# Peptides against a protein of PDB entry 6PSE: the designs that were tried, part 130

Target 1, 78 residues: chain A of PDB entry 6PSE
Amino acid sequence: PSEEEEYARLVMEAQPEWLRAEVKRLSHELAETTREKIQAAEYGLAVLEEKHQLKLQFEELEVDYEAIRSEMEQLKEA

## One batch from the design tools (peptide; made by RFdiffusion4, then SolubleMPNN)

Design b2_p26_5_s2 (from b2_p26_5, 15 letters changed)
Fold by OpenDDE base, seed 5:
Structure b2_p26_5_s2 (fold): chain B 78 residues (1-78), chain C 78 residues (1-78), chain A 26 residues (1-26)
Amino acid sequence: as target 1 above (78 residues)
Amino acid sequence: as target 1 above (78 residues)
Amino acid sequence: MRKEIEEARKLFEEFKKKLEEEKKEE
């Protein structure tokens, strides 16, 4: 049997004391996992915003670079 | 009583059938939340790598920009 | 399920670690 099938059998055959303990365990793990999921999402959003700001700065620098390059090319052709 | 205290009481007083159903519910929610946490972390790592690569490109462009700026300044002073 | 939870935790910790490393380089 798969681990899932074995676990399902365990749950079906378990005594109330084990079931209560399992509810407590799962509730705790769910709470922690949920908190970590939210934290990961918040971190990802922060990095995304930083990347976006950096992209804007990069694009501004590209414009400035092209302006100087064009001016330099014009000066060299004169 | 807090929601947590009320839930704890519910678990303590619950019949085995309710407890089995609750284990099933929590297991399902935990599986989904775990998957979502993985997705959030993977996305965050991807964005972080993209930001890192963009930062390197930005720094390279800064070097090129400063080189052209310096050359332009020298030409204007001559 | 326990293995999946642990794998997810490891990935999350890796993300946190890399995030902190990148922020130190900034």
Scores: peptide ipSAE 0.339, ipTM 0.847, DockQ to the pose 0.962
Fold by OpenDDE base, seed 4:
Parts: structure tokens; C-alpha cells; sequence
Structure b2_p26_5_s2 (fold): chain B 78 residues (1-78), chain C 78 residues (1-78), chain A 26 residues (1-26)
């Protein structure tokens, strides 16, 4: 039997005291995992925003670079 | 009473059938939340790598830009 | 707890949405 099937059997055969303890355990783990998920989402959003700002700066620099490159090319050809 | 205190009371007064159902519910929610947390972490790592590559490209362009800017300034001052 | 889980899900979905939007702009 899989671990999942064994766990399901354990839950079915468990006494109320064990079940209450298991609810408490799972509630605690869920709260911690939820907090960690929120942190991961917030972190991901922050990184995404930083990447977006960097992309905008890169595009601005590309425009400035091409302007100077073009001006310099014209000066060299004259 | 807080929702947490009310929930704790519910668990203490609950019948075995409700407790088994609650264990099943919490197990499912924990599994889903864990999967979502992992997914958020994976996305965050991918965005970090993309941002890193963009930063390298930006720094290379800055070097090229400063080189052309300096050359053009020298030509204008001559 | 239910509220917190729902808020976490909303934030996660917002992240996914913003990520997909950013990818389309690239």
C-alpha cells in the first residue's frame, strides 16, 4: 500500500484524541506553509518589479547609445 | 472570542466523523498550499536569473556607451 | 485562517498574472 493509503487507513481507525492532535498538527503546518507561500509571492513580485525597472533603464540607454553612435558615425563620414 | 479560540472549541467538541473530515480537508489544503509555495519559488528563481542576465547586458551596454561618449567628446574638443 | 489562505491565494494569482503580463511586454 502507498503511504497515502496507509495514512488514510490510520485516520479511519484513529481515536478522537489522535484525530484532535492531528487537526492541531495540520493546522499548524498549514499556517506555516501559508506564511511561506505569501513570502515567496511577495519576493517574486519584488524581483519582477526590479527586472521591469531595469528593462526600462536598459531601453532608455539603448536610445541614448544609438543617438550618440549615429552622431559619431556622421562626424567620421564628414 | 477570536476565530482561533472558536475553532479550537469546535475541534474539542467535535465528533470523530467531523474530525476525520477536517483532517482530510486540512491535508488537501496543505498539499495545495505547498505546491503553490514551490511554484512561487520556482518562478522567483526564474525571474532572478532573467534579471541577472539583463543586468549583465545593461552593464555591457554602459561600457560601450561610455566608450563612444568619450570618443565623441574628444572629437568635439579637438 | 481561511481569510489568510484566501489572501495568500489572491497574492499568488496576482504574481502569476503580473509575471505573464511582463513576459508579453518582453
Amino acid sequence: as target 1 above (78 residues)
Amino acid sequence: as target 1 above (78 residues)
Amino acid sequence: MRKEIEEARKLFEEFKKKLEEEKKEE
Scores: peptide ipSAE 0.312, ipTM 0.837, DockQ to the pose 0.946
Fold by OpenDDE base, seed 2:
Structure b2_p26_5_s2 (fold): chain B 78 residues (1-78), chain C 78 residues (1-78), chain A 26 residues (1-26)
Amino acid sequence: as target 1 above (78 residues)
Amino acid sequence: as target 1 above (78 residues)
Amino acid sequence: MRKEIEEARKLFEEFKKKLEEEKKEE
């Protein structure tokens, strides 16, 4: 049997005391996992914003670099 | 009473059938939330890597830009 | 489920660690 089937059997055969404990355990794990999910999402958004700002800076530098490169090329040709 | 206290009371007074259903519900929500947390973390790691690569590219471009700027300055002084 | 939760936790902690490392380098 799969772990899922074994667990399902355990739940079906369990006494109320075990079931209450399991509800408590699952509730705790769910709350913790939910908090961590939210935190991960917030971190991801922060990194995305940082990446976006860096991209803007990079694009600005590319423009400046190409301007100087072009001017340099013109000076070398003269 | 708080919602948490009310829920705790419900769990303590619940019949086995309700408890089994609650275990099933919580298990499902936990599985879903766990998957979502994984996805958020994986996405965050990917964005971090992209940001890191962009930083390296930016730093390389800065070096190249300064090199051309310096050469340009020398050419203008000659 | 327990293994999956643990693996998810490990991945999340890895993400946090990498994020902290990147922020430290800035």
Scores: peptide ipSAE 0.341, ipTM 0.847, DockQ to the pose 0.961
Fold by OpenDDE base, seed 1:
Structure b2_p26_5_s2 (fold): chain B 78 residues (1-78), chain C 78 residues (1-78), chain A 26 residues (1-26)
Amino acid sequence: as target 1 above (78 residues)
Amino acid sequence: as target 1 above (78 residues)
Amino acid sequence: MRKEIEEARKLFEEFKKKLEEEKKEE
């Protein structure tokens, strides 16, 4: 049997004391996992925003660089 | 009483049938939340790598820009 | 399920670690 099937059988045959303990365990793990999920999402959003700002800065610098490069090239060719 | 205290009392007073159903519910939610956490972390790591690469490109361009800017400034002052 | 939870935790911790490393370079 799969681990899932074995677990399902365990739950079906379990006494109330085990079931209460399992509810407590699962509730704890769910709470922690949920908190971590939210934190990961917040981190991801922050990094995405930082990346976006960096991209804008890069594009601005690229424009400035091309302007100076072009001016320099014109001066050297004249 | 807090919602947590009420839930704790419910678990303590619950019949086996309710407890089994609650274990199943919590297991399902935990599985889904775990998957979502994985997805959030994977996405975050990908965005971090993209940001890192963009930062390296930006720093390279900044060096090139400062070099040309300095040369241009020297030419204009001469 | 337990293995999956642990793997998810490891991945999350890796993400946090890399995030902190990147922030130190900023």
Scores: peptide ipSAE 0.340, ipTM 0.847, DockQ to the pose 0.968

Design b2_p26_5_s3 (from b2_p26_5, 14 letters changed)
Fold by OpenDDE base, seed 3:
Structure b2_p26_5_s3 (fold): chain B 78 residues (1-78), chain C 78 residues (1-78), chain A 26 residues (1-26)
Amino acid sequence: as target 1 above (78 residues)
Amino acid sequence: as target 1 above (78 residues)
Amino acid sequence: MEEELEKAKKLFEEFKKKLKEEKEEE
């Protein structure tokens, strides 16, 4: 049997005391995992925003660089 | 009583059939939330790596830009 | 690259929305 089938059998054969403990355990793990999920999402969003701002700055610098490069080439050829 | 206290009382007074159903529900929600957490973490890491590479490229371009700017200034003053 | 970033953004915005709704119910 798969681990899932074995766990399902365990739950079916378990006493109320074990089941209450398992509900408590799962509730706690769900709360922690939910918090971690939200935290990961907030962090990822912040990094996306930072990356976007950096990309805009990079593109502006590329334009300025090409302008100076072109002017430099003209001055050297004159 | 808080919702948490009311839920705790419900769990304590619940029959085995309800407890088994609750274990199943919580297990399912935990599995889904865990998958979503992992996905959020993987996306966040990927964006962080992309941002890091972009930062390196930006810093390299800044060095090249300052070099050309300095050379341009020397040529204009000569 | 752009498609994966857009997927990430959508996922993060969905989680942000869920978080806001949960906070408004409290």
Scores: peptide ipSAE 0.131, ipTM 0.771, DockQ to the pose 0.067
Fold by OpenDDE base, seed 4:
Structure b2_p26_5_s3 (fold): chain B 78 residues (1-78), chain C 78 residues (1-78), chain A 26 residues (1-26)
Amino acid sequence: as target 1 above (78 residues)
Amino acid sequence: as target 1 above (78 residues)
Amino acid sequence: MEEELEKAKKLFEEFKKKLKEEKEEE
């Protein structure tokens, strides 16, 4: 049987004391995993915001660069 | 009592059938939350890679911009 | 790239919203 089928059988045959311990274990793991998920989301959001700010700065620099490039080209042709 | 204390009491007084159902519920929620955590981590990593590439492009453009700016300044002073 | 970023942003905003709701219930 798969590990999942073996676990399902264990839960079905388990005594109340084991089941209470398992509920406590799973509740703890769920709380920890939820915290880690939220932390990953907060970190990802921060990186997205930083990337967006960097993109805006890049686009501003591109405009300034093209302006100077165009002026330079005009001066070289004159 | 806090919700946590009430839940702890519920688990302590619960029948085996309720406990088995709660183990199943918590197992499902843990699996879903774990999947969401992994997805958040994968997306966060992808955004970090994109941000890094954008930073490299920005730094290259800064070098090119400063080169043209310096050349333009020299031409205006001559 | 923009579509994947939008998906990521939505996911992160949903998680941030959930965190805020949990804090308001405490």
Scores: peptide ipSAE 0.137, ipTM 0.774, DockQ to the pose 0.067
Fold by OpenDDE base, seed 5:
Structure b2_p26_5_s3 (fold): chain B 78 residues (1-78), chain C 78 residues (1-78), chain A 26 residues (1-26)
Amino acid sequence: as target 1 above (78 residues)
Amino acid sequence: as target 1 above (78 residues)
Amino acid sequence: MEEELEKAKKLFEEFKKKLKEEKEEE
């Protein structure tokens, strides 16, 4: 029997006291997992925002780099 | 009474059939939330890796920019 | 890469929204 089938049988045959304990356990795990999910999302969003800012800085630097490169080329040709 | 207190009373007074249904519900929600948590973590990691690569590119461009700036300054002073 | 980032952003914003809704219910 699969663990899932065994668990299903256990739930079907369980006494109220076990079922109440299981509800409590699952509620706790759900709350914890929900918190972890949200935390992961918040962290990921923060990194995404940082990446976006870095991209903007990179694009600005590219513009400045090309400007200096062009000026340098003009100075070398003069 | 808080919703939490009412829920706690419901669990304590519930019949086995309700408790079994609640275990099933919570198990389902836990599985879904766990999947979402893992997905969020995976996406967060991917974004972090992309940010890291972008940072390396930015640092390389900074080096090149400073090199050209220095060369340009030398040309202007000559 | 951009499409994956957009998907991630949407997921993160959805979770942020859920968090806000949960906090408003408390």
Scores: peptide ipSAE 0.137, ipTM 0.774, DockQ to the pose 0.067
Fold by OpenDDE base, seed 1:
Structure b2_p26_5_s3 (fold): chain B 78 residues (1-78), chain C 78 residues (1-78), chain A 26 residues (1-26)
Amino acid sequence: as target 1 above (78 residues)
Amino acid sequence: as target 1 above (78 residues)
Amino acid sequence: MEEELEKAKKLFEEFKKKLKEEKEEE
């Protein structure tokens, strides 16, 4: 039997004391996993915002670079 | 009583049928939340890699910009 | 790259929404 089938059998045959302990365990794991999911989402969003700011800075620098490059090219050709 | 205290009482007073249903519910929610957490982590990593590549491109452009800026400043002062 | 970023953004915004709803219920 798969681990899932064995677990399902355990739940079906379990006494109330085991079931209460399992509810407590699963509730704790769910709370921890939910917190970790939220933290991962917050971190990912922060990185997206940082990437967006970096992209804007890169585009501004590209404009400034092309302006100076063009001016310098004109000065060298004169 | 807090929602947590009320839930704790419900678990303590619950029949085996309710406890089995609650184990099933919590197991399902844990599996879904775990999948969502992993997905968020994977997407966050992908964005971080893209940000890193953009940072390298930005630093290369900064070097090129400072080189041209310095050369142009020297040409204007001469 | 843009499609992956849009998927990530949507997922993160959905999680932020869920987090806000959970905090408002407390």
Scores: peptide ipSAE 0.135, ipTM 0.773, DockQ to the pose 0.067

Design b2_p26_5_s4 (from b2_p26_5, 16 letters changed)
Fold by OpenDDE base, seed 2:
Structure b2_p26_5_s4 (fold): chain B 78 residues (1-78), chain C 78 residues (1-78), chain A 26 residues (1-26)
Amino acid sequence: as target 1 above (78 residues)
Amino acid sequence: as target 1 above (78 residues)
Amino acid sequence: MREELERARQLFAEFKAEYQKSLEEE
């Protein structure tokens, strides 16, 4: 049987004391996992914003670079 | 009583059928939340890498820009 | 479930570490 099937059997055969302990365990793991998920999402959003700002700076520099490149090309051809 | 205290009381007074259902519910939520945490972490790592690559490109462009700026300044002063 | 939990913990730890590293490099 799969691990899932074995766990399902364990739950079905379990006494109330084990079930209460399992609810407590699962609740704790869910709370921690949820907290970490939220934190990961917050970090991801921060990185996205930083990346966006960097992209804007890059695009501005590209414009300035192309302007100077074009001007210099004109000066060299004159 | 707090919601947490009320939930704790509910768990302590619950019948085995409710407890089994609660284990099933919590297991499902934990599985989903775990998957979402994995996705958030993977996405965050990807965005970090993208940001890093963009930073490298930006730094390369800065070098090129300063080179052209310096060359053009020299040409204008000649 | 246990395997997925451990995988999730590992990936989160890696992401958190890389994120912290990125902040230090700025």
Scores: peptide ipSAE 0.522, ipTM 0.874, DockQ to the pose 0.927
Fold by OpenDDE base, seed 1:
Structure b2_p26_5_s4 (fold): chain B 78 residues (1-78), chain C 78 residues (1-78), chain A 26 residues (1-26)
Amino acid sequence: as target 1 above (78 residues)
Amino acid sequence: as target 1 above (78 residues)
Amino acid sequence: MREELERARQLFAEFKAEYQKSLEEE
């Protein structure tokens, strides 16, 4: 039997004491996993915002660099 | 009573049929939340790598820009 | 399910560690 089928049988045959313990275990794991999911989403959003700001700064610097590079190249070719 | 206390009482007083249904519900929610957490973490790691590569490119451009800027400033002051 | 939970915990731990490292490098 698959792990899922074995677990399903265990749940079906379990006594109330085991079921209560399993509800408690699953509730705890769900709460922890939910908190970590939210935290991961918040971190991911922060990184996206940082990357976006960095991209804007990079594009601005690239424009300034090309302006000076072009001016320098013209001076060297004169 | 708090929602937590009320839920704890429900679990303590629940019949096996309710407990089995609750285990099934919690298992399903945990599976979904776990998948979402994995996706959030994988996506976050990917964005971090993209940001890191962009930062390296930005720092390289900044070095090149400062070199040309300094050379240009020296030429203007001469 | 157990393996998936552990994988999720590991990936989250790695992401959190790398995120914190990125903040320290700024």
Scores: peptide ipSAE 0.521, ipTM 0.873, DockQ to the pose 0.936
Fold by OpenDDE base, seed 5:
Structure b2_p26_5_s4 (fold): chain B 78 residues (1-78), chain C 78 residues (1-78), chain A 26 residues (1-26)
Amino acid sequence: as target 1 above (78 residues)
Amino acid sequence: as target 1 above (78 residues)
Amino acid sequence: MREELERARQLFAEFKAEYQKSLEEE
């Protein structure tokens, strides 16, 4: 039997005390997992924003660099 | 009574059929939330790597830019 | 389910650690 089938059987045959304990366990795990999911999403959004700002800065620097590079190239050819 | 206290009382007074249904519900929600947490973490790690690569590129460009800027400044002063 | 939960915890821990490291490098 699969773990899932075995677990299902355990739940079906379990006494109320075991079931109450299992509800408590699952509730705790769900609460923790939910909190961590939210936190991961918040971190991900922060990183995305940071990456976006960095990209804008990179593009600005690239424009300035190409301008100076072009001017320098012209000076070398003269 | 708080929702938490009310829920705790429900669990304590619940029949096995209700408890089994609650275990099933919580197991389902936990499975979904776990999957979502994994996805959020994987996505976050990917974005971090992208940001890191962009930062390296930015730093390289910054070095090159400062080199050319300095050379250009020297030429303007001569 | 237990294995998946532990994998999720590990992956989240890694992401959190790398995120914190990224913040320290800036």
Scores: peptide ipSAE 0.518, ipTM 0.872, DockQ to the pose 0.943
Fold by OpenDDE base, seed 4:
Structure b2_p26_5_s4 (fold): chain B 78 residues (1-78), chain C 78 residues (1-78), chain A 26 residues (1-26)
Amino acid sequence: as target 1 above (78 residues)
Amino acid sequence: as target 1 above (78 residues)
Amino acid sequence: MREELERARQLFAEFKAEYQKSLEEE
């Protein structure tokens, strides 16, 4: 049997005391995992915003660079 | 009482059938939340790498821009 | 499930560490 099937059997055959302990364990793990999921999402959003701002700055610099490059090229050819 | 205290009381007074159902529910939620946490972390790491690459490109362009700007300034002053 | 939880914890720890590193470099 799979681990999932074995666990399902364990739950089905378990005494109330074990079941209460398992509910407590699972509740704790769920709370911790949920907190960390939210944190990861918040960090991800922050990085996305930072990346977006950096991209805007990069695009502005590209425009300025191309302007100066073009002017310099014209001066060299004249 | 807090919601947590009320839930704790419910678990303590619950019948085995309810406890088994609660274990099943919590197991399912934990599995889903775990998957979502993994996805959030993987996505975050990918965005961090993209941001890092963009920063390197930006810094390279800044160097090139300053070089041309300096050369242009020298030509204008001569 | 235990292995998946450990994988999730490890990935989150890596992401958090890299994120903190990125903030220090800004």
Scores: peptide ipSAE 0.522, ipTM 0.873, DockQ to the pose 0.902

Design b2_p26_6_s1 (from b2_p26_6, 12 letters changed)
Fold by OpenDDE base, seed 4:
Structure b2_p26_6_s1 (fold): chain B 78 residues (1-78), chain C 78 residues (1-78), chain A 26 residues (1-26)
Amino acid sequence: as target 1 above (78 residues)
Amino acid sequence: as target 1 above (78 residues)
Amino acid sequence: SERERLEEEIRRGEQLLEELLERLEE
């Protein structure tokens, strides 16, 4: 049987003491995983914001670059 | 009592049928939360890679911009 | 444009992550 089927059988045959311990274990793991999920989401948002700010700076520099490039080309042709 | 204390009492007094259902519920929530955590982490990593590539492009443009700016300044002074 | 595409990707990413956070705060 698969690990999932074996676990399901264990839960079905388990005594109340084991089940209470398992509820406690799963509750702890869920709380920890939830905290880690929040942390991952917050980190992702921070990186997205940094990327957005960098993109804005890049676009501003592109505008400035093209302005100077155009002026330079005009000076070279005159 | 706090919600945590009330939940702890519920688990202690619960019948095996309720405990089995609670194990199933918590297992499901843990699996979903784990999947969401992984997804958030993978997405954050992808954005980080994109930000890195954008940073490299920005730095290249800065070099080109400063080169043209310097040349322009020399032409204006001559 | 490529700019508009990147801005849209960022916006979609923000929405996804915000939705994940909101569900945890409920």
Scores: peptide ipSAE 0.048, ipTM 0.758, DockQ to the pose 0.056
Fold by OpenDDE base, seed 3:
Structure b2_p26_6_s1 (fold): chain B 78 residues (1-78), chain C 78 residues (1-78), chain A 26 residues (1-26)
Amino acid sequence: as target 1 above (78 residues)
Amino acid sequence: as target 1 above (78 residues)
Amino acid sequence: SERERLEEEIRRGEQLLEELLERLEE
């Protein structure tokens, strides 16, 4: 039998005390997993904001670079 | 009583049939939340990689910008 | 340097997320 089938059998044959303990265990794991999910999402959001700021800086630098390049080209052509 | 206290009472007074159903419900929610956690982690990783690539591009542009700036300054001083 | 700090933060973030994924995919 698969682990899933064995677990299903265990749940089916379990006494109320075990079932209550299992509800508690699963509730705890669900809460922890939920917190971890939120943390991952928050981290991703923070990185996204940082990336956005970096992109703005990059675009500004590109403009400045093209300005200097153009000026230098004009000076060399004169 | 708080919702948490009411739920705790429900679990304590519940019959085995309800408890088995609750185990099934919680197992399902845990599985879904776990999948969502993985998705959040994958998204965060993707954004982080994008930020890293952008940072490398930015640093390369900074080097190029400083090179042109320096060259132009040398030309103006000559 | 500021660059080294950013690179280290990125590296640490990558490691954290990779470890999280590995634990879930096992």
Scores: peptide ipSAE 0.060, ipTM 0.761, DockQ to the pose 0.057
Fold by OpenDDE base, seed 5:
Structure b2_p26_6_s1 (fold): chain B 78 residues (1-78), chain C 78 residues (1-78), chain A 26 residues (1-26)
Amino acid sequence: as target 1 above (78 residues)
Amino acid sequence: as target 1 above (78 residues)
Amino acid sequence: SERERLEEEIRRGEQLLEELLERLEE
């Protein structure tokens, strides 16, 4: 039997005390996993914001670069 | 009683059938939350990589900008 | 430098996320 099938059998045949312990275990793991998920999401969001700010700075620099490039071209032609 | 205390009492007084159902519910939620956590981590990593690449591009543009700026200054002084 | 700090922050973030992924794959 697959591990999943074996686990399902275990749950079906388990005594109340084991089931209560399993509920407690799963609740704890769920809480921990949820916390980690939130942390990962928050961190990713922070990095996304930083990336966005960097992109804006990059675009501003591109504008400045093209302005200087244009001015330089004019100076070279004069 | 707090919701947590009420839930704890429910678990303590619950019949095996309810406990089995709760194990199933929690297992399902844990599996989903785990998947979402992984997705969040993967997304965060991808954004970090994109940010890194953008930073490199920005730094390259800064170098080019300063080079043109310097050349322009030389042309203005000549 | 500010650049070095940013690069280090990115590196730390990458490491954190990679470690998180590795733990989940176990």
Scores: peptide ipSAE 0.060, ipTM 0.762, DockQ to the pose 0.056
Fold by OpenDDE base, seed 2:
Structure b2_p26_6_s1 (fold): chain B 78 residues (1-78), chain C 78 residues (1-78), chain A 26 residues (1-26)
Amino acid sequence: as target 1 above (78 residues)
Amino acid sequence: as target 1 above (78 residues)
Amino acid sequence: SERERLEEEIRRGEQLLEELLERLEE
């Protein structure tokens, strides 16, 4: 049997005391996993913002670079 | 009583059938929340890699920009 | 453009992450 089938059998055959303990365990794990999910999402958003800011800086530098390149090309042609 | 205290009382007084259903519910929510946490983390890591690549490109452009700026400064001084 | 593509990818990523947060916080 799969681990899932074995677990399902355990739940089906379990006494109330085990089931209450399992509800407590799962509730705790769910709370922790939920907190970690929120943290992961918040971190991901922060990184996205940082990437966006870096992209804007890169685009600004590209504009400045092309301006200087164009000016220098004009000076060399004169 | 707090919602947590009321829930705790419900678990303590619940019949096995309700407890089994609650274990199933919590297991499902835990699995979904875990999947979402992993997805958020993986996405954040992908964005970090993209940001890193963009940073490298930015630094390369900075070098090229300073080279042209220096050359142009030399041409203007001559 | 490539810039527009990257901006759209960022926006989609933001939406995905925001949706993950909203489902928990609302």
Scores: peptide ipSAE 0.050, ipTM 0.759, DockQ to the pose 0.057

